# Peptides against a protein of PDB entry 5VZU: the designs that were tried, part 1

Every score and structure here is a prediction.

Target 1, 271 residues: chain A of PDB entry 5VZU
Amino acid sequence: GRTLEDIFHEHMQELILMKFIYTSQYDNCLTYRRIYLPPSRPDDLIKPGLFKGTYGSHGLEIVMLSFHGRRARGTKITGDPNIPAGQQTVEIDLRHRIQLPDLENQRNFNELSRIVLEVRERVRQEQQEGGHEAGEGRGRQGPRESQPSPAQPRAEAPSKGPDGTPGEDGGEPGDAVAAAEQPAQCGQGQPFVLPVGVSSRNEDYPRTCRMCFYGTGLIAGHGFTSPERTPGVFILFDEDRFGFVWLELKSFSLYSRVQATFRNADAPSPQ
Positions, changes and structure headers below are counted from each chain's first letter, unless a header gives other numbers.
Peptide ipSAE is a variant of ipSAE made for these designs: the mean of its two directions, with the distance scale d0 fixed at 1.0 Angstrom where the peptide's residues are scored. Compare it only between designs on the same protein; published cut-offs may not carry over.
The geometry check fails a fold that doesn't show the stated peptide or that is severely misdrawn somewhere.

## One batch from the design tools (peptide; aimed at target 1 Y55 S57 I83 L249)

Design b1_p8_1 (made by RFdiffusion4)
Pose (drawn by RFdiffusion4):
Structure b1_p8_1 (pose): chain A 212 residues (1-129, 189-271), chain P 8 residues (1-8)
Amino acid sequence: GRTLEDIFHEHMQELILMKFIYTSQYDNCLTYRRIYLPPSRPDDLIKPGLFKGTYGSHGLEIVMLSFHGRRARGTKITGDPNIPAGQQTVEIDLRHRIQLPDLENQRNFNELSRIVLEVRERVRQEQQEGQPFVLPVGVSSRNEDYPRTCRMCFYGTGLIAGHGFTSPERTPGVFILFDEDRFGFVWLELKSFSLYSRVQATFRNADAPSPQ
Amino acid sequence: SKGADYVF
């Protein structure tokens, strides 16, 4: 929904062109691999499926939310040269809720960082052996109309890599649940916010034979 | 930098 002008500035103008060129080399001679929608589950769930998400200069990407015990997984359906399609873009730890402060303390980025790194450490120890909401100051959000109320937060980690999916790594963050079908992820080390929203469209023949 | 493109 833009022209060459609105894009010629600039890193995105490059990424957009590469994509167009690369994808168009297929001339619709494509191979498709099977995917499934995730299993629904009652008590043990807060609702799976496909979501549109903001991935900075790469634009929106489609990500599938699925539940695997006390962890939720976000798997890329569409992706980018940094973190490709098919990868785990996010992992939400559902046993480590994070309390939301009043608005003024939400605004304080360092308080959020200290709190998140604390949980990361407690998690490393374990494994080794709604109210008003605002993003902290200094955290970017491509959306800006992110909901200003939220139901809860959890610790999670996101996967990052350089171009070519080089040296991928988990970085700490916080998952934010807004309503039944909108959620967010604050990328702590990037001071960046990804806003996700449910894909409302219905899909035929997409259920899996079983959870396994 | 890793994930730099995810910053808007």

Design b1_p8_1_s1 (made by RFdiffusion4, then SolubleMPNN; from b1_p8_1, 4 letters changed)
Fold by OpenDDE base, seed 4:
Structure b1_p8_1_s1 (fold): chain B 271 residues (1-271), chain A 8 residues (1-8)
Amino acid sequence: as target 1 above (271 residues)
Amino acid sequence: GKGASLVS
């Protein structure tokens, strides 16, 4: 049987070969595109910018995080054999917060999966409902021909009133102990741990998170074959760190802010 | 398999 080491070695050889093929293909036509840093807005969850990802065997990935109203986007600045540069690796729905359970239940992958899939279903329903409202509004502007048809005086009909009685029954108010929704302490980070069976490159991830949101990640086969969006969790750790849990891949990507200041990287002011 | 990047 192949050892795990044999599988890793073959996979690393394939990766090196793929990198070589890609670099050799680009040697003939390097198109440089200037990347502008997105402007910061007051309502941005954190400062937008470049983040270094540690994911899988590729080592260092660069992703640009940007905010677009109720959505955040991670755009690949570095490509890999699966996902080319310029693709939106993650799309975050800032309308759909994920509430992580306690630290014990956070170890349960099935619990996290349940929570995320429930949110995915809500997002799908909202998209279907919003699609119907946009469709119905266009149909009714048929030209109302103004025909002035006349005033007929339709009549009277009447009155009846009666009476019926006052029955008492005094059903006891069962004390529904409203489980006090602990006010989500918007300021204190909660303890964070990856579920069992979620692969991380290392265990060096923040053990406290501020907020989590529903998101989708882009996955594909080698050469960007059969690209699809898969459900996941965006985890905000702090101003300079976020993660993404890829549910279907059972993997975690940690992203840390690139601390380098870039001169002249600001987006041109919208004229 | 499919990946966001090659998961080793």
Scores: peptide ipSAE 0.193, ipTM 0.847, DockQ to the pose 0.632
OpenDDE base, seeds 1, 2, 3, 5: peptide ipSAE 0.189, 0.171, 0.183, 0.191; ipTM 0.847, 0.838, 0.843, 0.847

Design b1_p8_1_s2 (made by RFdiffusion4, then SolubleMPNN; from b1_p8_1, 4 letters changed)
Fold by OpenDDE base, seed 5:
Structure b1_p8_1_s2 (fold): chain B 271 residues (1-271), chain A 8 residues (1-8)
Amino acid sequence: as target 1 above (271 residues)
Amino acid sequence: MKGASLVS
């Protein structure tokens, strides 16, 4: 039978060939589009901008990280054989924090998978509930037939009816114990290790992370065939580094901020 | 094989 090494070698040769074919096809018509850096907001988790992933034989990939309220997005600036430029490679839900266990339990892929799939199910339930409330509210604008019925004028009568004392039904206000949002201990980073069996191209990843969030990643076959969104974990290491764990692919991607200064990269003010 | 480009 083919070994995993044979399959990997064939896949690597196919990726190199596809990269060569795509690069050679660009010789005929390159469309250049100006990229603007996202504006920074005070509430952004980190400064938005360009991040580089280093993927060995795949080369340099550039992703733009941007913030959209309670969501973050990684947009491909460089395309590859699987995912073209302009696609959202990752979507992060900043409402759904992932709590990593201790280092011993972080080594267990099944434990990480359980935690992420439980959050995925909550996100799905919240989307279904919010979809039902938005659907029921639109149905009842039946056409009010504006029947013009006429002005009849009639009269005054004043009658005085009396002082019915409303009873004091003292409904005890049930103490809605507001689940105290544990203040996000924004302080000391937690120890971080990849689960056993998660592939990382670089063994040199940060061993401490600030926080993790639920997210989805876009995967496809070569030529963007059968694209789908898969569950994963966004890992914030620091101001200049983040990672993404692809659960279905059992892989980790590290992204580092592009330190180059771009002149005139700011978006034009909306006229 | 499906991949993110990030996954060889």
Scores: peptide ipSAE 0.152, ipTM 0.840, DockQ to the pose 0.527
OpenDDE base, seeds 1, 2, 3, 4: peptide ipSAE 0.142, 0.146, 0.134, 0.146; ipTM 0.838, 0.838, 0.833, 0.833

Design b1_p8_1_s3 (made by RFdiffusion4, then SolubleMPNN; from b1_p8_1, 5 letters changed)
Fold by OpenDDE base, seed 5:
Structure b1_p8_1_s3 (fold): chain B 271 residues (1-271), chain A 8 residues (1-8)
Amino acid sequence: as target 1 above (271 residues)
Amino acid sequence: GKGSSLVS
């Protein structure tokens, strides 16, 4: 049978050939667009900006991390044979924190998969419920033709008297169980390890993480064929490093901040 | 296979 090594070598040759073909085809029609760094906001989880991934057979991948309220987005700055530039490689839901188990149970891929799929189901339910409320509200603005009702005369209806006793209906105060906002424990980083069977090209990943969130990643075949979003985990390690665990691919991508200072990379003030 | 940048 083909070894995993044979499959890897055949695939690497195909990727090199594809990279050559694409580079040679685009050489005749290179459109350069200036990229601006997103402005930082006080509520941003970390400083937005350019991050580099070194996980690919394609070499250096660059992604722009940006924040959009309770969502974060990784946008590909570099394209590859699977996913073109400008695509959202990852979408992170900052509403849905992933709680990692202890270090021993983090080695269990099935446990991580269970936790993420439970969160995925909650996100789907919330989207269905919010979609129904938005759908019913739009239907009833039929044009009320305001027929001008004719001015009927002011009949002086007589002054009936005062005596309505207020019934003290003692409505029991329903215990609003204040859902205790679990304080955002900017807690001490927790020990982190990849599950058994999750591939990382480098064993050199941070062994402590600050927090994790539910997210989806974009996957496709070569030439952007059959693109789909798959469930995953966004892992914040520090101000300059994050990871993404691709559950269906059983793979981990590490991203590190591009430390290069760019002159005039700030977005122009909106004119 | 499909991938984000890696075909497994």
Scores: peptide ipSAE 0.179, ipTM 0.854, DockQ to the pose 0.531
OpenDDE base, seeds 1, 2, 3, 4: peptide ipSAE 0.163, 0.134, 0.161, 0.175; ipTM 0.855, 0.847, 0.850, 0.853

Design b1_p8_2 (made by RFdiffusion4; failed a check: a repeat of another design)
Pose (drawn by RFdiffusion4):
Structure b1_p8_2 (pose): chain A 212 residues (1-129, 189-271), chain P 8 residues (1-8)
Amino acid sequence: GRTLEDIFHEHMQELILMKFIYTSQYDNCLTYRRIYLPPSRPDDLIKPGLFKGTYGSHGLEIVMLSFHGRRARGTKITGDPNIPAGQQTVEIDLRHRIQLPDLENQRNFNELSRIVLEVRERVRQEQQEGQPFVLPVGVSSRNEDYPRTCRMCFYGTGLIAGHGFTSPERTPGVFILFDEDRFGFVWLELKSFSLYSRVQATFRNADAPSPQ
Amino acid sequence: SKGADYVF
């Protein structure tokens, strides 16, 4: 929905061109691999499926939310040269809820950082052996119309890598649930916010034979 | 430079 002008500035003008060139080399001679929609589950769930998400200068990507016990997984359906399609973009720890402060303390980025790094440490110990909402100051959000009320927050980690999917790593963050079908992830080390929203479209023949 | 493109 833009022209060469609105894009010629600039890192995204490059990424957009590469994508066009690269994908168009397929001239619709393509191989397809099977995927499934995730299993629904009652008590033990807050609703799975496909979501549109903001991935900075790469634009929107499609991400599948699925539940695996006390962890939720976000798996890329579409991806980018940093973190490709098919990878785990996010992992939400559903046993480590994070309390939301009043608006003024939400604004304080360092309070959020200290709190998140605390949980990361408690998690490392374990494994080794709605109200108003605002993003902290200094955290970017491509959306800006992110909902200003939220139902809850959880610790999670996202997967990051350099170009070519080089040296991928988990970075801490916080998952934010807005409503039944909108959620967010604050990338702590990037001071960046990804806003996700449910894909409303209905899919035929997409159910899995079983959870396994 | 990891995940830098995810900043807008």

Design b1_p8_2_s1 (made by RFdiffusion4, then SolubleMPNN; from b1_p8_2, 4 letters changed)
Fold by OpenDDE base, seed 5:
Structure b1_p8_2_s1 (fold): chain B 271 residues (1-271), chain A 8 residues (1-8)
Amino acid sequence: as target 1 above (271 residues)
Amino acid sequence: TKGASLVS
């Protein structure tokens, strides 16, 4: 039978060949588009900017991280054989924090999968409920034909209606126990380990994380065939590093901030 | 195989 090593070697040869074919096809018509860095906002989880994914022998991927209110987005600046440049490789829901278990239970892939799939189902329910409220509100503006009913001057009859005493129905104010949003302890990073069976190219990933969020990642076959969004976990390690766990692929991607200073990379002020 | 990037 083919070994996992044989399959890996065949796949590597295919990827090198694909990279060569694409590079050679673009040789005649390269369009250059200026990329601007997104402006930083005070409420951004970290400074937006360029991050480098290190994928060993497969090369370097550059992703732009940007913030859009309660959502974060990773946009591919470099394309690859699966996902072209300009695609949203990751979409992060900053409303849905993932709470990692203790370090022993973090090694259990099924536990992480359970936690993420429960959050996925909540996100799906919230989208269905919000879609129903937005749909029902638009239907009832039938054109009321403004028939101009004529102004008949009906007279002033002054009838004194009597003093109905309002009964004091003392409805006890039900104690709405405001579930105290536990202040997001922006606190001490928690110990972090990848689940058993999640492939990381480098064992050199941060062993402490600040925060985790639910997200979706874009996957496709070669040539961007059958693209789909799959569930995953965005892991914030620090100001300059984040990861993404691809649950369906059982893989981890590490992204590190590009430390290069770009002159004139700021977006022009909106005129 | 589908990939997100050059995932081996």
Scores: peptide ipSAE 0.197, ipTM 0.847, DockQ to the pose 0.501
OpenDDE base, seeds 1, 2, 3, 4: peptide ipSAE 0.181, 0.178, 0.176, 0.180; ipTM 0.844, 0.843, 0.844, 0.839; seed 4 fails the geometry check

Design b1_p8_2_s2 (made by RFdiffusion4, then SolubleMPNN; from b1_p8_2, 5 letters changed)
Fold by OpenDDE base, seed 4:
Structure b1_p8_2_s2 (fold): chain B 271 residues (1-271), chain A 8 residues (1-8)
Amino acid sequence: as target 1 above (271 residues)
Amino acid sequence: TKGSSLVS
């Protein structure tokens, strides 16, 4: 059987070869694009910005977190062998909160998988129902051949009828108390542990999380071959840290805010 | 193998 040392050696050779391929590709032509930080909005779950991932064998990944109504997106700033820069590595549905079980049941991967797959099926049903409503609203406006209705003659303007008194029907404006969707209460932090058999690069992850949401992660083979979205869990730990559990990969990615201040990183105001 | 990055 392959030893752990053989596996490590083969993996190191692959990493060296990949480093060589990338460096050789970069020597030919580098295109630099300015990155703008997304503007912060009051309704953003946390401040948007750059986050450092310390997952995988390639070391450092930079992801931009941004908010788009009830969706969050992680966009790769750094590419890797599987997924190029500019791809949306994670898409988070902020409408679909994941409720983690107690700490004992959080160790059970099958329980987490069940919870996430149930939410995935709800998201699929909602997409089908919303697709039907948008489909039925395209009623066949058959081309009504507008037969040219003949020009009936201009009958004259009859006169000013008199001053009907405005009845002050003081219809009380029913206070449609728009149930202010209570800003998703930053729930009290709950104990957090990874399921058994989920790989993390570091055991040093936060043991308390604020909220979890359903999401999808992008996976591909080397060279971005056969890209697909797989179900996962976005875990908000705090203002500066989030994680993503990749169910199919049985892996956890931890992201920490880049604390560097960037001058002139704000998007130009739309003129 | 598919991945989000190269996992060791």
Scores: peptide ipSAE 0.169, ipTM 0.849, DockQ to the pose 0.590
OpenDDE base, seeds 1, 2, 3, 5: peptide ipSAE 0.165, 0.138, 0.166, 0.161; ipTM 0.853, 0.846, 0.854, 0.843

Design b1_p8_2_s3 (made by RFdiffusion4, then SolubleMPNN; from b1_p8_2, 5 letters changed)
Fold by OpenDDE base, seed 5:
Structure b1_p8_2_s3 (fold): chain B 271 residues (1-271), chain A 8 residues (1-8)
Amino acid sequence: as target 1 above (271 residues)
Amino acid sequence: DKGASLIS
């Protein structure tokens, strides 16, 4: 039978060959598009910008991190044989925090899988409920045929009728104890370790994280065949580093900020 | 094999 090592070598050779084919095709027609850095907002989880990701055999890739209200996006600046440039490699839901267990239980892949899949199910339920409310509200604009009924001038009658005292039905407003959103303690970083069986190209990843969020990653076959979104965990380590755990792929990607200063990379003001 | 630039 083929060993895992044989499969890895065959796939590495295929990826190198594909990279060679793609790069040789660029000799005929290169389209250059200017990339602008996203503007920073006060409410952004970290400064948006370019990050270097390490994706196993594909090597070094560039991803743009940007914030869009309660969502974050990683957009591929470099394409690869599976996912072309301009695709959203990761989509992060900043409403759905992942609470990691203690360090001992973080080593258990099944525990992380349980936590992520429970959050995935909540996200699906919220999408179904919000889809029903948006659907029912549009149905009732039947065309009011405003027939212009003629204004008959009906007369003045003055009748005086009397003092009906409104009863004070003092319905006690039930104190809906607004569950105080515990202020997201930007607390002391939590100890972090990858689960056993999650592959990382580099064992040198941060051993402390600030916070984690539910997200989805884009996967495809070679040539962007059968693209799909898979569940994962966005891990914020610090201002310059984040990770993504690809749950179904049992893999981890580390992203580090590009420290290069770009002149004239600011987006033009929207006219 | 599908990947996010990831070999599974």
Scores: peptide ipSAE 0.103, ipTM 0.844, DockQ to the pose 0.603
OpenDDE base, seeds 1, 2, 3, 4: peptide ipSAE 0.090, 0.108, 0.086, 0.100; ipTM 0.840, 0.842, 0.842, 0.839; seed 2 fails the geometry check

Design b1_p8_2_s4 (made by RFdiffusion4, then SolubleMPNN; from b1_p8_2, 4 letters changed)
Fold by OpenDDE base, seed 4:
Structure b1_p8_2_s4 (fold): chain B 271 residues (1-271), chain A 8 residues (1-8)
Amino acid sequence: as target 1 above (271 residues)
Amino acid sequence: DKGASLVS
């Protein structure tokens, strides 16, 4: 049987070969694009910005985290053999919080899988219902043939009728207490552990998380072949760290904020 | 195999 060392050696050789192919391809034509950091908004779950994937010895992945209302997006700044730069590696639905079970049940992959798949089905139902409302609102405006209604003549302007007294109907403005959607309370941190059989390249992940959300991750074969979105869990640890559990891959990715200050990285104001 | 990064 292949030893763990043989598997590691073959995988390192593949990674070196891939790195060589990519560097050799890039030597022919490098297009440099300026990256602008997304502006921070008060309602952002954390400060948007650049995050480094902690992928150990196997490479540096840079992802830009941005917020778009009730959605968060991770965009690849660095490409890899599977997924090119500029792709949305993760899309997070901030409406669909994942409630992790107790620490004992968090070790059960099937329990996490059940919870995520139940949320996936709710998201699918909501998309179908919202698609029906948008579909039925395109009522058949059949072409009303505008029959040219004949020009009926200008009847003259009759006169000024008098001063009807303003009835002060003091209709109390019913305080529609817009239930201020309580800003998603930064919940007390809960104990966190990866399920058994979920691979983490670093066992040094935070053992407490603030919030979890349903999301989808982009997966592909080498050369971006057969790209698809798979269900996962976005895990907010703190202001500078988040994770993503790839449910189908049984893998965990940890992302840490890039602490470097970038001069002139702000998007130009829309003129 | 499909992956999400160089890692998968």
Scores: peptide ipSAE 0.141, ipTM 0.835, DockQ to the pose 0.461
OpenDDE base, seeds 1, 2, 3, 5: peptide ipSAE 0.104, 0.124, 0.102, 0.130; ipTM 0.840, 0.838, 0.837, 0.838; seed 2 fails the geometry check

Design b1_p8_3 (made by RFdiffusion4)
Pose (drawn by RFdiffusion4):
Structure b1_p8_3 (pose): chain A 212 residues (1-129, 189-271), chain P 8 residues (1-8)
Amino acid sequence: GRTLEDIFHEHMQELILMKFIYTSQYDNCLTYRRIYLPPSRPDDLIKPGLFKGTYGSHGLEIVMLSFHGRRARGTKITGDPNIPAGQQTVEIDLRHRIQLPDLENQRNFNELSRIVLEVRERVRQEQQEGQPFVLPVGVSSRNEDYPRTCRMCFYGTGLIAGHGFTSPERTPGVFILFDEDRFGFVWLELKSFSLYSRVQATFRNADAPSPQ
Amino acid sequence: SKGANYAE
């Protein structure tokens, strides 16, 4: 929904062109691999499926939310040269809720950082052996119309890598649930916010034979 | 530059 002008500035002009060139080299001679929608589950769930998400200068990407016990997984359906399609873009720890402060403390980025890194440490110990909402100051959000009220937060980690999917790594963050079908992820080390929203379209023949 | 594009 833009022209060469609105894009010629600039890093996204490049990424957009590469994509066009690369994908168009297929001239619709394509191979397709099977995917499934995730299993629904009652008590043990807060709703799975496909979501549209903001991935900075790569634009929106489609991500599948699925539940695997005390952890939720976000798996890329579409991706980018940094973190490709098919990867785990996010992992939400559903046993480590994070309490939301009043608006003024939400605004304080360092309080958020200290709190998140604390949980990261507690998690490392374990494994080794709704109210108003605002993003902290200094955290970017491509959307800006992110909901200003939220139901809850959890610790999670996202996967990052340089171009070519080089040296991928988990970085800490916080998952934010807005309503039944909108959620967010604050990328702590990037001071960046990804806003996700449910794909409302209905899919035929997409259920899995079983959870395994 | 890991994930830097996500902050743009």

Design b1_p8_3_s1 (made by RFdiffusion4, then SolubleMPNN; from b1_p8_3 with N5S Y6L)
Fold by OpenDDE base, seed 5:
Structure b1_p8_3_s1 (fold): chain B 271 residues (1-271), chain A 8 residues (1-8)
Amino acid sequence: as target 1 above (271 residues)
Amino acid sequence: SKGASLAE
């Protein structure tokens, strides 16, 4: 039978060949587009910018991280044989925090999978409910034909009817226990470890994380075939590092901030 | 296989 090593070698040869074919096909018509860094906002989880995925011998991936209210987005700046440049490799829902268990239970992939799939189902329910309210409100503006109602005459003011005392029905105000939004404790970073069976190219990932969020990642076959969004976990380690756990792939991607200073990389002020 | 990057 083919060994895992044989399959890996065949896959590596295919990826090198694909990279060569793509590079050679683009040789005749390279379009260069200027990329601007997204402006930083006070409410951004971290400074937006360029992050480098380090994928060992397979190359460098550059992703732009940007913030869009309660959502974050990773956009591929470098394309690869699976996902072309300009695609949203990750979409993060900053409304749906993932609470990691203790360090012992973090080793259990099934526990992480359960937690993420429960959040996925909540996100799906919220999207269905919000879609129904937006759909029903638009249907009823039939064109009211403005029939010109004729000016009927000023009939006289009939008299003062008497003081009916309204009874004080003392409806007890039901204590709406405002679920105190636990202030997002900028908690001391929690211990972090990858689940057993999640592949990381480097064992050198941060062993402490600040917070995690639900997200979706884009996966495809070679040539961007059958693209789909899969559930995952965005892990914020620090100001310069984040990770993404791809649940269906059982893989982990580590991204580190590009430390290069770009002159004139700021977006031009909107004229 | 499907992947998110050259690595997967």
Scores: peptide ipSAE 0.155, ipTM 0.840, DockQ to the pose 0.421
OpenDDE base, seeds 1, 2, 3, 4: peptide ipSAE 0.134, 0.130, 0.130, 0.142; ipTM 0.832, 0.827, 0.834, 0.830

Design b1_p8_3_s2 (made by RFdiffusion4, then SolubleMPNN; from b1_p8_3, 6 letters changed)
Fold by OpenDDE base, seed 5:
Structure b1_p8_3_s2 (fold): chain B 271 residues (1-271), chain A 8 residues (1-8)
Amino acid sequence: as target 1 above (271 residues)
Amino acid sequence: DKGLSLSL
């Protein structure tokens, strides 16, 4: 029977061949698009810009990291046989921090899976609740043609006064103990290890992380067939490195800042 | 096999 290793080797050869065919087809029609670096904002988690990512069998790819309020986005600058250039390879929800367990429990893939899937369900509930409020508000502007019915003058009646004493119902103010969100200690890096059974192309990844967030990654078949979003974990290591754990694929991608300075790569000021 | 930028 085919071994798992034989299947992996055939699949790697197919991907290399596909990459070769796609790159050889560029000789017929090259479209050049100018890429601008995103402007940096004070509230950005790290400086936006170009990162080189490791994508297992696909090798090294270039991704643009950008910030959009409480969301971060990784956009593919290089395409591959599955995901074309310009697609959002990762989308990060900066509202939903992932708390990693201790180093012993970080080795357990099922524990990481539980934590991520619980956050995924919260994100889904918040989207359903916010979708209902936006739907009900638009329905009621029917044009009430209020026809001006005429002013009939009716007069009189005078009646009575009585002094209903309002009862002092002393409703005790229930102390809503606002659970003071402990200011997330931004300062000390947490020890980090990949769960057992998560594939990394390189064992040389940072062994400490600053913070983690819930995110989704884009997956598709060859030729961008049946594209879908899969849950994962964005891991901030430092100013120049982040990772993404692809939960369903049991894979890790490491992203490192491109150190090249591009002159004249700033976005033109909006006129 | 659904590829991420990782093919399954």
Scores: peptide ipSAE 0.060, ipTM 0.818, DockQ to the pose 0.493
OpenDDE base, seeds 1, 2, 3, 4: peptide ipSAE 0.051, 0.048, 0.059, 0.060; ipTM 0.823, 0.818, 0.831, 0.834; seeds 3, 4 fail the geometry check

